# Peptides against a protein of PDB entry 3B8E, part 29

Target 1, 230 residues: chain A of PDB entry 3B8E
Amino acid sequence: PFLIFIIANIPLPLGTVTILCIDLGTDMVPAISLAYEQAESDIMKRQPRNPKTDKLVNEQLISMAYGQIGMIQALGGFFTYFVILAENGFLPIHLLGLRVNWDDRWINDVEDSYGQQWTYEQRKIVEFTCHTPFFVTIVVVQWADLVICKTRRNSVFQQGMKNKILIFGLFEETALAAFLSYCPGMGVALRMYPLKPTWWFCAFPYSLLIFVYDEVRKLIIRRRPGGWVE

## One batch from the design tools (peptide; aimed at target 1 L75 F79 V83 E87)

Design b1_p17_7_s3 (made by RFdiffusion4, then SolubleMPNN; from b1_p17_7, 11 letters changed)
Fold by OpenDDE base, seed 4:
Structure b1_p17_7_s3 (fold): chain B 230 residues (1-230), chain A 17 residues (1-17)
Amino acid sequence: as target 1 above (230 residues)
Amino acid sequence: LLEKARELAELAVELLL
């Protein structure tokens, strides 16, 4: 998010507080829960990792985590961001280069795509209104990410949802996201302004995409062992 | 203090992202 903020000079898509809430709040328990996942049913049929040559974190894992799933998550967040700004009169093309004027406290007449003038305070309200839905979007796509991370090769349907700690983690991150979004005073304390419940659904297509993508990937791995997709 | 904490958090996020 921040890289695009710098490169494209757009209004800040995701606040620092919201990022901290993701990294330290919503992601922590789910990530820990994976340590308690049951071994895949076929694990004993695989050759053991060579500890001298095979890394625990390899380029393939980094590519999957950051290059594939992470990009889909980012796209989901940015989609939500652009939709909210468009609904408030700022079309995506108009946001390019707008940051300088957007963040200037002394400019109170920034025009939107329709010629409406926005004060600094109004712009910041809209910006902070984007942060909460972006955060919630990330949480919703993380549901799928966490579920797909249960296995490397087996389908989630083969593995099942037996890890109670993982299930708890999904509820915890969702409850925390709801708390941060709807608790009175969060707008003042965290600059997380109230979220319309409809914005929770904005991420669902991306969550589904992540899930389907990974299930297809795993299916290919099962059908073609030793392929480039593994 | 909240503004400074925000700036520091912003900087930290900038460094982490």
Scores: peptide ipSAE 0.015, ipTM 0.492, DockQ to the pose 0.027
OpenDDE base, seeds 1, 2, 3, 5: peptide ipSAE 0.009, 0.008, 0.013, 0.007; ipTM 0.461, 0.382, 0.449, 0.379; seeds 1, 3 fail the geometry check

Design b1_p17_7_s4 (made by RFdiffusion4, then SolubleMPNN; from b1_p17_7, 11 letters changed)
Fold by OpenDDE base, seed 4:
Structure b1_p17_7_s4 (fold): chain B 230 residues (1-230), chain A 17 residues (1-17)
Amino acid sequence: as target 1 above (230 residues)
Amino acid sequence: KLEEALKLAKLAVELLL
């Protein structure tokens, strides 16, 4: 999120507090839950990796985590961000380069895409209105990410949902996201303004995309072992 | 200095994420 904020000079999509809530709040329990996942049914039929040549974190894993899945997650968040700003009169093209004027407290006549002038306070309300739905979008996409991380090769349908700690993690992150989004005072304390319940569904296409993408990837790996997708 | 360090730390955290 912040890289695009700098490169494109757009209004801040996700605040520092919301980022900390993702990394330290919503992601921690789900990530720990993966340590309790059942081994894949074929794991004992695979040769052990060579610990001298085969890194635990290889370029392929980094490419999948950051280059593919992480990019789809970021796209989901940015989609929600652009939709909210467009609903408030700021089309995506108009946001390019707007950051400098947007963050200037002395400029109270920043125009939207329709010629409406926005005060600094009004702009900050809209910005903080984006932070909570962006955060919730990431949580909803993380449901798919957590589920696909259960296995390297087997389909989630083959593995099943037997890890009770993972299921608990999904409920915990969702409950935490709801608490941070709707608890009175969070707008003042965390700059997380309440979101309409409809914003929870904005991430669903991206969550589905991640799930389908990974299932197709795993299907290709099963059909063509040793391919570039592995 | 502390406010700048906090701003820089916030920026660094925001950059890493």
Scores: peptide ipSAE 0.014, ipTM 0.408, DockQ to the pose 0.024
OpenDDE base, seeds 1, 2, 3, 5: peptide ipSAE 0.014, 0.012, 0.006, 0.014; ipTM 0.368, 0.342, 0.336, 0.379; seeds 1, 3, 5 fail the geometry check

Design b1_p17_8 (made by RFdiffusion4)
Pose (drawn by RFdiffusion4):
Structure b1_p17_8 (pose): chain A 230 residues (1-230), chain P 17 residues (1-17)
Amino acid sequence: as target 1 above (230 residues)
Amino acid sequence: STVSAYFFAFIAVFLVL
């Protein structure tokens, strides 16, 4: 968000005070939950994991979580950003502009008068909004992530999907997300009431592609055991 | 309206890409 927020002055899609509410507020219990996820094979069948080569974090990981999924997620919440403006003052070709606040009203876009009314408001589309819908969209993509990372080589199919803990936290996350999105008050130091019917399902189209994606690779990694690029 | 908005969003995303 902040990266694009520079390349094309298209208003702060994700908020800073909003970031400190996902890794340190949303994905919390899920990250923990992952730990309770059980085995994946006869483990005591493998040579001790060497320490110099086989690491914990590496390309294999980063590439598949920063350069792969981290992107597909990115669109999703970025997509919702537009819809959150679109059904309010869409600028899919417009937008790209510095939105000052000492001016008050004097400017706008796409047949409007947004000002002191819609200036305290002009931002109420990202502050109380956009950030929020983007926020929720991130959570919404985090579902399938917290299930495609639940396993490392087995389809969630022929593999236990019985992580009582994760499940009851996958909701204890998605729910908090709503309570943090409708919390009558703290919503001030935070975001605002989205349109439940849709101001949620925006990233929903994406969470899928995620689950659908890596699910194939795992099954790809298999059918071809020695594996290639996968 | 919603369909149009979505379509617009796709256009926006596409342009950004």

Design b1_p17_8_s1 (made by RFdiffusion4, then SolubleMPNN; from b1_p17_8, 12 letters changed)
Fold by OpenDDE base, seed 1:
Structure b1_p17_8_s1 (fold): chain B 230 residues (1-230), chain A 17 residues (1-17)
Amino acid sequence: as target 1 above (230 residues)
Amino acid sequence: ELEKALELARLAVEKLL
């Protein structure tokens, strides 16, 4: 999100505080829960990693995490962002390069795609209105991300959902997201304005896409061990 | 008062980030 903010000079899609809420709030319990996951049925049949030759973080893992799953997550967030801004009169093309004028407190006549003028305060309300749905979008896609992280090779259907701590993590991150989105004063405290409940569903296609994509990947790995997909 | 405190806290966090 922040890279596109810099490169495209668009209004800030996700605030720093909301990013912290993701990194320190919604992701902590889910990440810890993975330590309690049952080993895959075939783990004892796998050779141990050679610490001299094999990297823990390899190019395949980086490609999967950042290049594939991370890109799908980003697309989901940006989709929500662009829809909200478009509904408020700012079409995606008009947002390119707008950041400088958008963030200037002294410019109170920034025009939208329809020639309407927006004050600084109005623009910031719209910007912060994007932050919460973007955050929620990330949480919803993280459901899929957490579930796919249960295994490297086995299907989630083979592994099952026996990890009660992981289930608790999914509940906790969702409850925290709801709390941050709807608790009175969060707009002032965190610039997290309440979102329409319908925005929770905006991320579901992307969450499903992540899940299906990883299950297909794992299926390929199981059928063709030692492929580039592993 | 709570809103002001929350705003100040937010501003403090934003300065640290």
Scores: peptide ipSAE 0.027, ipTM 0.685, DockQ to the pose 0.022
OpenDDE base, seeds 2, 3, 4, 5: peptide ipSAE 0.006, 0.026, 0.027, 0.014; ipTM 0.354, 0.679, 0.686, 0.452

Design b1_p17_8_s2 (made by RFdiffusion4, then SolubleMPNN; from b1_p17_8, 11 letters changed)
Fold by OpenDDE base, seed 5:
Structure b1_p17_8_s2 (fold): chain B 230 residues (1-230), chain A 17 residues (1-17)
Amino acid sequence: as target 1 above (230 residues)
Amino acid sequence: LLEEALRLAREAVELLL
């Protein structure tokens, strides 16, 4: 989020407090739940890692976690952000370079793509209205990310959903996201304004994409062992 | 009280960032 905010000079897509709520709130219980996952059926057939040559964090893991899945998550969040701003009159092309005037409290005549003027207060309301759906979008794509992390090689359909702690984690992160989004006073406390329930569905195509992408990756690994995809 | 605590926590984080 912040890298694109700086490079494209667009209105802030996601607040710092909402990022901390993801990193410290929604992600912790799901991540801990993976420690209780059952071992894959073929794990004992794999050769031990060579501690001298094989790093625990390798280029393949970094590419998968940050380069592939992380980019799909970011695209999902930005999709929701651009749709909300477009519905409020700000087309994506008009947002480029707009941040300087957007964040200036003394400019009360910032024009949208249709020539409507927006006060500073109105602009901040729509900005904070984007933060909550972006946050919820990340939680929805994290459902898929957590589920794909259950296995390294086997399909999720082979592994199943037997880990009760992981299931609890999915409900906990969703309940926390709903609490932060809809609890009275969160607009003042966290600058998180309530979202329309329809915005929860905006991330579903990206969540499905993550799931399908990883299942295809795992299928390739099973059919062609020893490839660069493993 | 929760709203006030969250407001203060937000302000503290904004000062550190």
Scores: peptide ipSAE 0.007, ipTM 0.399, DockQ to the pose 0.022
OpenDDE base, seeds 1, 2, 3, 4: peptide ipSAE 0.007, 0.006, 0.006, 0.006; ipTM 0.408, 0.352, 0.384, 0.355

Design b1_p17_8_s3 (made by RFdiffusion4, then SolubleMPNN; from b1_p17_8, 11 letters changed)
Fold by OpenDDE base, seed 4:
Structure b1_p17_8_s3 (fold): chain B 230 residues (1-230), chain A 17 residues (1-17)
Amino acid sequence: as target 1 above (230 residues)
Amino acid sequence: ELEKAIELAKKAVELLL
């Protein structure tokens, strides 16, 4: 999010506090839960990793995590961000280069795409209104990410949802996201303004996309072992 | 300096994401 904020000079899509709430709040318990996942049914049919040559984290894993899934997650967050700003009169094209004027507290006449002038305070309300839905969008796509991370090769339908700690993690991150989004005073304490419940659904297409993408990937791996997709 | 520190902190947080 912040890379695009710098490169495109757009209003801040996701605040530092919201990012910390993701990294230290919603992601930790789900990530730890993966340590308790059951072994894949075919694990004993695979050759053991060579600890001298095979890295635990390789370019392929980085490409999958950051280059594929991470990009879909980022697109989901940015989609939510652009929709909210568009609903408030700021079309995506108009946001390019707007950061300098947007963040200037002395400019109280920043125009939207329709010629409406926005005060600094009004702009900051809209910016902070984007942070919570962006955060919630990330949590919703993380549901899919966590579920797909259960296995490397087997379908989630083959593995099943037997890991109770992982299920708990999904509920915990969702409950925490709801708490941070709707608890009174979070707008003042964390600058996380309450969101309409409809914003939770904005991420669902991306969550589904992640899930379908990974299931298709795993299906290809199962059908063509040793392919470029593995 | 504070703006640079905030920018560095934001970059660090982005690298963590």
Scores: peptide ipSAE 0.014, ipTM 0.350, DockQ to the pose 0.028
OpenDDE base, seeds 1, 2, 3, 5: peptide ipSAE 0.012, 0.000, 0.013, 0.012; ipTM 0.346, 0.287, 0.370, 0.330; seed 3 fails the geometry check

Design b1_p17_8_s4 (made by RFdiffusion4, then SolubleMPNN; from b1_p17_8, 11 letters changed)
Fold by OpenDDE base, seed 5:
Structure b1_p17_8_s4 (fold): chain B 230 residues (1-230), chain A 17 residues (1-17)
Amino acid sequence: as target 1 above (230 residues)
Amino acid sequence: KLEEALKKAEEAVKLLL
C-alpha cells in the first residue's frame, strides 16, 4: 500500500493505525488457529524433506504468501479506495500527484474531477472514510487466505471446516472489524469513519479469486506431482 | 510527545510496508 502511495503520490489509502489493527488484531488469532488444523490425509504418503536442499520456507511459499496473495489483497483494497473516491468526485487519473495539495492544510480549494472545491477538513473526512473500507476489504480477503492455508495439497472441500479455533478466528477478526468500523468515537480515536454496509461486498470478487486460484493450484499439484507449482 | 512518538512509529511502519 505505502509503495503505491509514495510512487503515485495519491492520497493515503490506508492509515498506519489501521495497518497495526490488521497485523496485531485481525491476523494473530487466525494464524494461531492453523497450528490446530488436522493433518492432510496424504501427508504420510509424501517423501521426507531433504534437510540439505529443501528449506522450511522455500521460494515457492514466499512467492505465494507475499507475492501473489499479497498483490491480490492490495488490488482489492485499492479497488475499494478508488470506487469511494470516484463516488466523491475524484476519478483515479485525477488522484495522481494530488497528495501534496491534498495534505496541505492551508489549501482549501482543491478541485475534484468535476470542478468542485474541497476544504482540508472535507478532504480528510473523505480520506478517513476510505481507510475503514480498505481495512474491511483486507479482512474479507483474509477469510479466503486463512481458508486456503488449511491445506497444502488437498482441496478445502476434502479437508472441511472442522477446526473450531479457526472458525472462532474468522468470527473474532470480523467482530473486531465491525467494532473498529462502527463503534462511536472510532472516527476521533483511530480516524476510522463508519462505512455503508454495502462496502463489505466490494471485496467478495477478490476473496473468490484467491479461493479459486488456490483450488486450481492445488488441483494442478494433485494431477502433476513434482511440478514447479508444488 | 505522544503524537511525535506515534508519528515516528508511523514512519517506521511506513518503511516496513
Scores: peptide ipSAE 0.006, ipTM 0.335, DockQ to the pose 0.024
OpenDDE base, seeds 1, 2, 3, 4: peptide ipSAE 0.000, 0.000, 0.000, 0.000; ipTM 0.254, 0.271, 0.276, 0.282; seed 2 fails the geometry check

## One batch from the design tools (peptide; aimed at target 1 S63 M71 L75 Y213)

Design b1_p18_1 (made by RFdiffusion4)
Pose (drawn by RFdiffusion4):
Structure b1_p18_1 (pose): chain A 230 residues (1-230), chain P 18 residues (1-18)
Amino acid sequence: as target 1 above (230 residues)
Amino acid sequence: NLVIAVVFVVITVVLILV
């Protein structure tokens, strides 16, 4: 968000005070939960994991979580950013502009008068909003992530999907998300009431592609065991 | 993996620019 927030002055889609509420507030229990996820094979069948080569974090990981999924998620919440403006003052060709606040009203876009009224408000579309819908969209994509990372080589199909803990926290996350999105008050130091019917399902189209994606690779990694690029 | 990653990055950048 902040990267694009520079390349094209299209208003702060994700908020800073909003970032410190996902890794340190939302994905919390899920990250923990992952730990309770059980085995994946006869483990005591493999040579000791060498320490110099086979690391913990590496390209294999980063490429598949920063350069792959980390992107598909990105669109999703970024897409919701537009819908959150679109059904209010969409600028899919417009937007791209510095939104000052000492001016008050004097400018706008797409047939409007947004000012002191819609200036304290002109931002209420990202502050109380956009950030929020983007926020939720991130959680919403985090579902399938917290299930495509649940396994490392087996389809969630012929593999246990019985992580009682994860499940009851996948909700304890998605729920908090709502309570953090409708919390009557603290919503001040935070975001605001989104349109439950849709101001949620925006990233939903995406969470899928995620689950659908890596699910194939795993099954790809298999049908071709020695594997190629996968 | 790196190739796949690049592909995804490129596609995403292109989509964002579009």

Design b1_p18_1_s1 (made by RFdiffusion4, then SolubleMPNN; from b1_p18_1, 15 letters changed)
Fold by OpenDDE base, seed 5:
Structure b1_p18_1_s1 (fold): chain B 230 residues (1-230), chain A 18 residues (1-18)
Amino acid sequence: as target 1 above (230 residues)
Amino acid sequence: LREEALRALEEFLKLLLE
């Protein structure tokens, strides 16, 4: 997110408060919950690996997979951001390089893609309106991420959802997202303006994409043990 | 380039703290 913000010079898509809520609020309980997940049914059936070569390969592949998942999460957030701004008259192409004028308090006549002029206050309302949906998008995508992290090789359908602490983590993330999105005063206190309920669904395609991606990856690993995807 | 990156980061952090 930060790299795109610097390179494209677009209005700020994700606020500091939302970043803190992701890093400290939504990720902590899920991470702890994974410590209580049951071992995969096939873990004891794996042949001994070469500790020097196979460990390094596995660590690299796991790191790459998490990197790819993180990129899909970011894409989901940015998609929501661009859709909201487009609905308010700012097409994605018009946002390129707009940050300088967008953040200037003395410019009250920034034009959108349709020639409508926006005051500084109006622009900041729209910007802060994007922060909450971006956060919610990340939370919805994190549901899929948390679920797929339960196993390395087995399908989620094979492993099941027996970890009550993980389920609690999913509810905690969702409750926090709802609280920050709809509690009165969050717009003033945290710059997180209320979210239309329809925006919760904007992330679902990306959550599904992550789930499908990981299930396909795991399927390949099961069919080709010791392959380049493991 | 490193100093410019650090300045940009510092400005960004200032903007975030404001």
Scores: peptide ipSAE 0.005, ipTM 0.312, DockQ to the pose 0.030
OpenDDE base, seeds 1, 2, 3, 4: peptide ipSAE 0.005, 0.000, 0.012, 0.000; ipTM 0.289, 0.290, 0.348, 0.205; seed 3 fails the geometry check

Design b1_p18_1_s2 (made by RFdiffusion4, then SolubleMPNN; from b1_p18_1, 15 letters changed)
Fold by OpenDDE base, seed 3:
Structure b1_p18_1_s2 (fold): chain B 230 residues (1-230), chain A 18 residues (1-18)
Amino acid sequence: as target 1 above (230 residues)
Amino acid sequence: LKQIALEQIEKFLQELLS
């Protein structure tokens, strides 16, 4: 998010505090929970890998797959950001290069895509209105990411949801997202203005997409062991 | 880029200290 903010000179889509809440608050418990996941039912049926040759290739493929998932997560967040700004009169093309004027307190006549003038205060309200939905979008997408990370080859339906710590992690992320979104004072303290309930559902298609993508990937791996998708 | 990064860090620090 921050890199796109710099490169495209768009209004800040996600605050620094919210980024820290994602990195430290929402991701920590789920990541630890994966250490307690039950071994895949097929783990002992796998032939021993040659640690000198097979490890590097497999690590690269795994890294690429997680990198792709991370890009889909970012796309989900940016989609939510652009939708909110578009609903407030700022089309995506108009946001390019707008940051300098957007952040200037002395410019009170920044025009939207429809010629409406926005004061500095109004612009900052819209900017901070984007932070909460962006954060929540990431959390909702992380649900799918956490669930798919349970297994390397088996479907989630085959492995099941037996890890209570992982389930706790999902609830913790959701509770934190709800707290940051709706607790009084978060708008002032974290610049996260209250979230309309409809924005919780904006990320669901992306979560489903990640889930389907990973299930298809795992299905291909099961059908073609040793393929390039592994 | 450095100025933008510094401004963001300063804003973050101000938010932490407030």
Scores: peptide ipSAE 0.000, ipTM 0.319, DockQ to the pose 0.023
OpenDDE base, seeds 1, 2, 4, 5: peptide ipSAE 0.000, 0.000, 0.000, 0.000; ipTM 0.266, 0.282, 0.275, 0.267; seeds 1, 2 fail the geometry check

Design b1_p18_1_s3 (made by RFdiffusion4, then SolubleMPNN; from b1_p18_1, 15 letters changed)
Fold by OpenDDE base, seed 4:
Structure b1_p18_1_s3 (fold): chain B 230 residues (1-230), chain A 18 residues (1-18)
Amino acid sequence: as target 1 above (230 residues)
Amino acid sequence: LKEEALKNIKEFLELLLK
């Protein structure tokens, strides 16, 4: 998100506080859950036939999968961002290069895509209105990621304890998202304005996309054992 | 600013495709 903010010079799609909440709040539980899964899998794994090659392949696959999922997550967040800004009169093409004028307090006549002038205060309200939905979108997409990660590796019987950690992670992320979105004072304290409930659903297509992607990937792996996708 | 942003995006995409 921050990279696109720099590269495209668009208004800030995700605030620093929201980024911190994602990194510390939402990503921590998944990371812990994965660490536990790895520990459990390492305990249960028979000696890998070739520990160096099999670990490297698994690490590369994990890194690729996470990289791809991370890109889909970012796309989901940006989609929500662009939708909100478009609903407020700022089409995506108009946002390109707008950052400089957007962040300038002395410019109170920034035009939207329809020629409407926006004061600095109005622009910042819209910007901060994007932060919460972007965050929530990431959380909802992370739900899909977590479910995918849990369903991928282990036989149905080991899913039990993993399901508890998964459920806890999902609950924590959801609770954090709800707290940040609806707790009084978050607009002032965290620059996160209250979210319309409809925005929770904006991420669902991307969550579905992640599920479809993972299922397709799993199908490819199953059909071509030892292939490039493994 | 828009042209610069588009240029940066293009360069970034080119970097990703290499």
Scores: peptide ipSAE 0.034, ipTM 0.593, DockQ to the pose 0.055
OpenDDE base, seeds 1, 2, 3, 5: peptide ipSAE 0.031, 0.030, 0.033, 0.032; ipTM 0.569, 0.579, 0.593, 0.579

Design b1_p18_1_s4 (made by RFdiffusion4, then SolubleMPNN; from b1_p18_1, 16 letters changed)
Fold by OpenDDE base, seed 1:
Structure b1_p18_1_s4 (fold): chain B 230 residues (1-230), chain A 18 residues (1-18)
Amino acid sequence: as target 1 above (230 residues)
Amino acid sequence: LKELAELLKKLFLEKLLE
């Protein structure tokens, strides 16, 4: 998200505080929960890796984790961001290059796509209104990410959801997202303004997409061991 | 890439201070 913010010179879609809430709040407990996940049913049936040739983390794994899945996450967040700004009068094309004027406190007549003038305060309100839904979008997408990370090859349907700590992690990140989204004072404290409950659903297609994508990937791996999809 | 990195750093710092 931050790279696109710079490259496209758009208003900041995801604030620093929101990023910290993701990294420290929503990701930490889920990540720890994976340490308590049961081994895949077939893990002990696999041949030992060759320590000379088989890396624990290879370029393919990095590409999958950070490239492909991360891109889908970013798309989900940006979708929510663009929808919110469009609902407030700022069409995506109008946001290109707008950051300089957007962030200028002395410009109080920034026009939206419909010619409405926005004060600095109003612009910051709508910007910060985007941060919370973006955050929630990431949390909802992370549900899928956490679930798919339970296994390398087996389907989630084969592995099941028996890890109580993982379930707790999913609950915790959701509860934290709800707290940050609806608790009074969060707009002032964290620049996370309340969101309409409907915004929670904006991420669901992307969460489902990640889940389906990974299940298909795992299916391919099971059918064709040693493929490039590993 | 270096210029981009410096720009990123600058923008990051600016946003941290907001």
Scores: peptide ipSAE 0.000, ipTM 0.250, DockQ to the pose 0.037
OpenDDE base, seeds 2, 3, 4, 5: peptide ipSAE 0.000, 0.000, 0.000, 0.000; ipTM 0.267, 0.278, 0.198, 0.260

Design b1_p18_2 (made by RFdiffusion4)
Pose (drawn by RFdiffusion4):
Structure b1_p18_2 (pose): chain A 230 residues (1-230), chain P 18 residues (1-18)
Amino acid sequence: as target 1 above (230 residues)
Amino acid sequence: FIFFIIFFIIVVIIFFFF
């Protein structure tokens, strides 16, 4: 968000005070939950994990979580950013502009008068909004992530999907998300009431591709055991 | 659209890079 927020002055899609509410507020119990996820094979069958080579965090990880999924998620919330403006003043070709606030009304876009009314408001489309829908969209993509990372080599199919803890926290996350998105008050120091019918399902189209994606690779990693690029 | 498509392309590039 902030990166694009610089390449093309298209208003702050994700908020800072909004970031400190996902890793430190949303994905919390899921990260914990992952720990309770059970085995994946006869573990006591493998040589001790060398310490110099086989690390914990590496390319194999980063590439598949920063340069792969981290992206597909990115579109999703970024896509919802537009719809959150689109059904209000969509600038899929427009937008790209410094939105000052000492001016008050004096400018707008796409047949409008947004000002002191729609200036305290002109931002109410990302503050109370956009950030919110983007926020939720991130949670919404975090579902399939917290299930494609539930396993490391087995289809959630022929593999237990019985992580009582995770499940009851995958909701204890998705729910909090709503309560943090409709919380009547603190919504001030935060975001605002989205249109439940759709101001949620925006990233939903994406969460899927995620689950659909890595699910194949796992099954790809298999059919070809020694494996290639995968 | 244009910005989205550019962003999509960037994503694709990064994806194939990794």

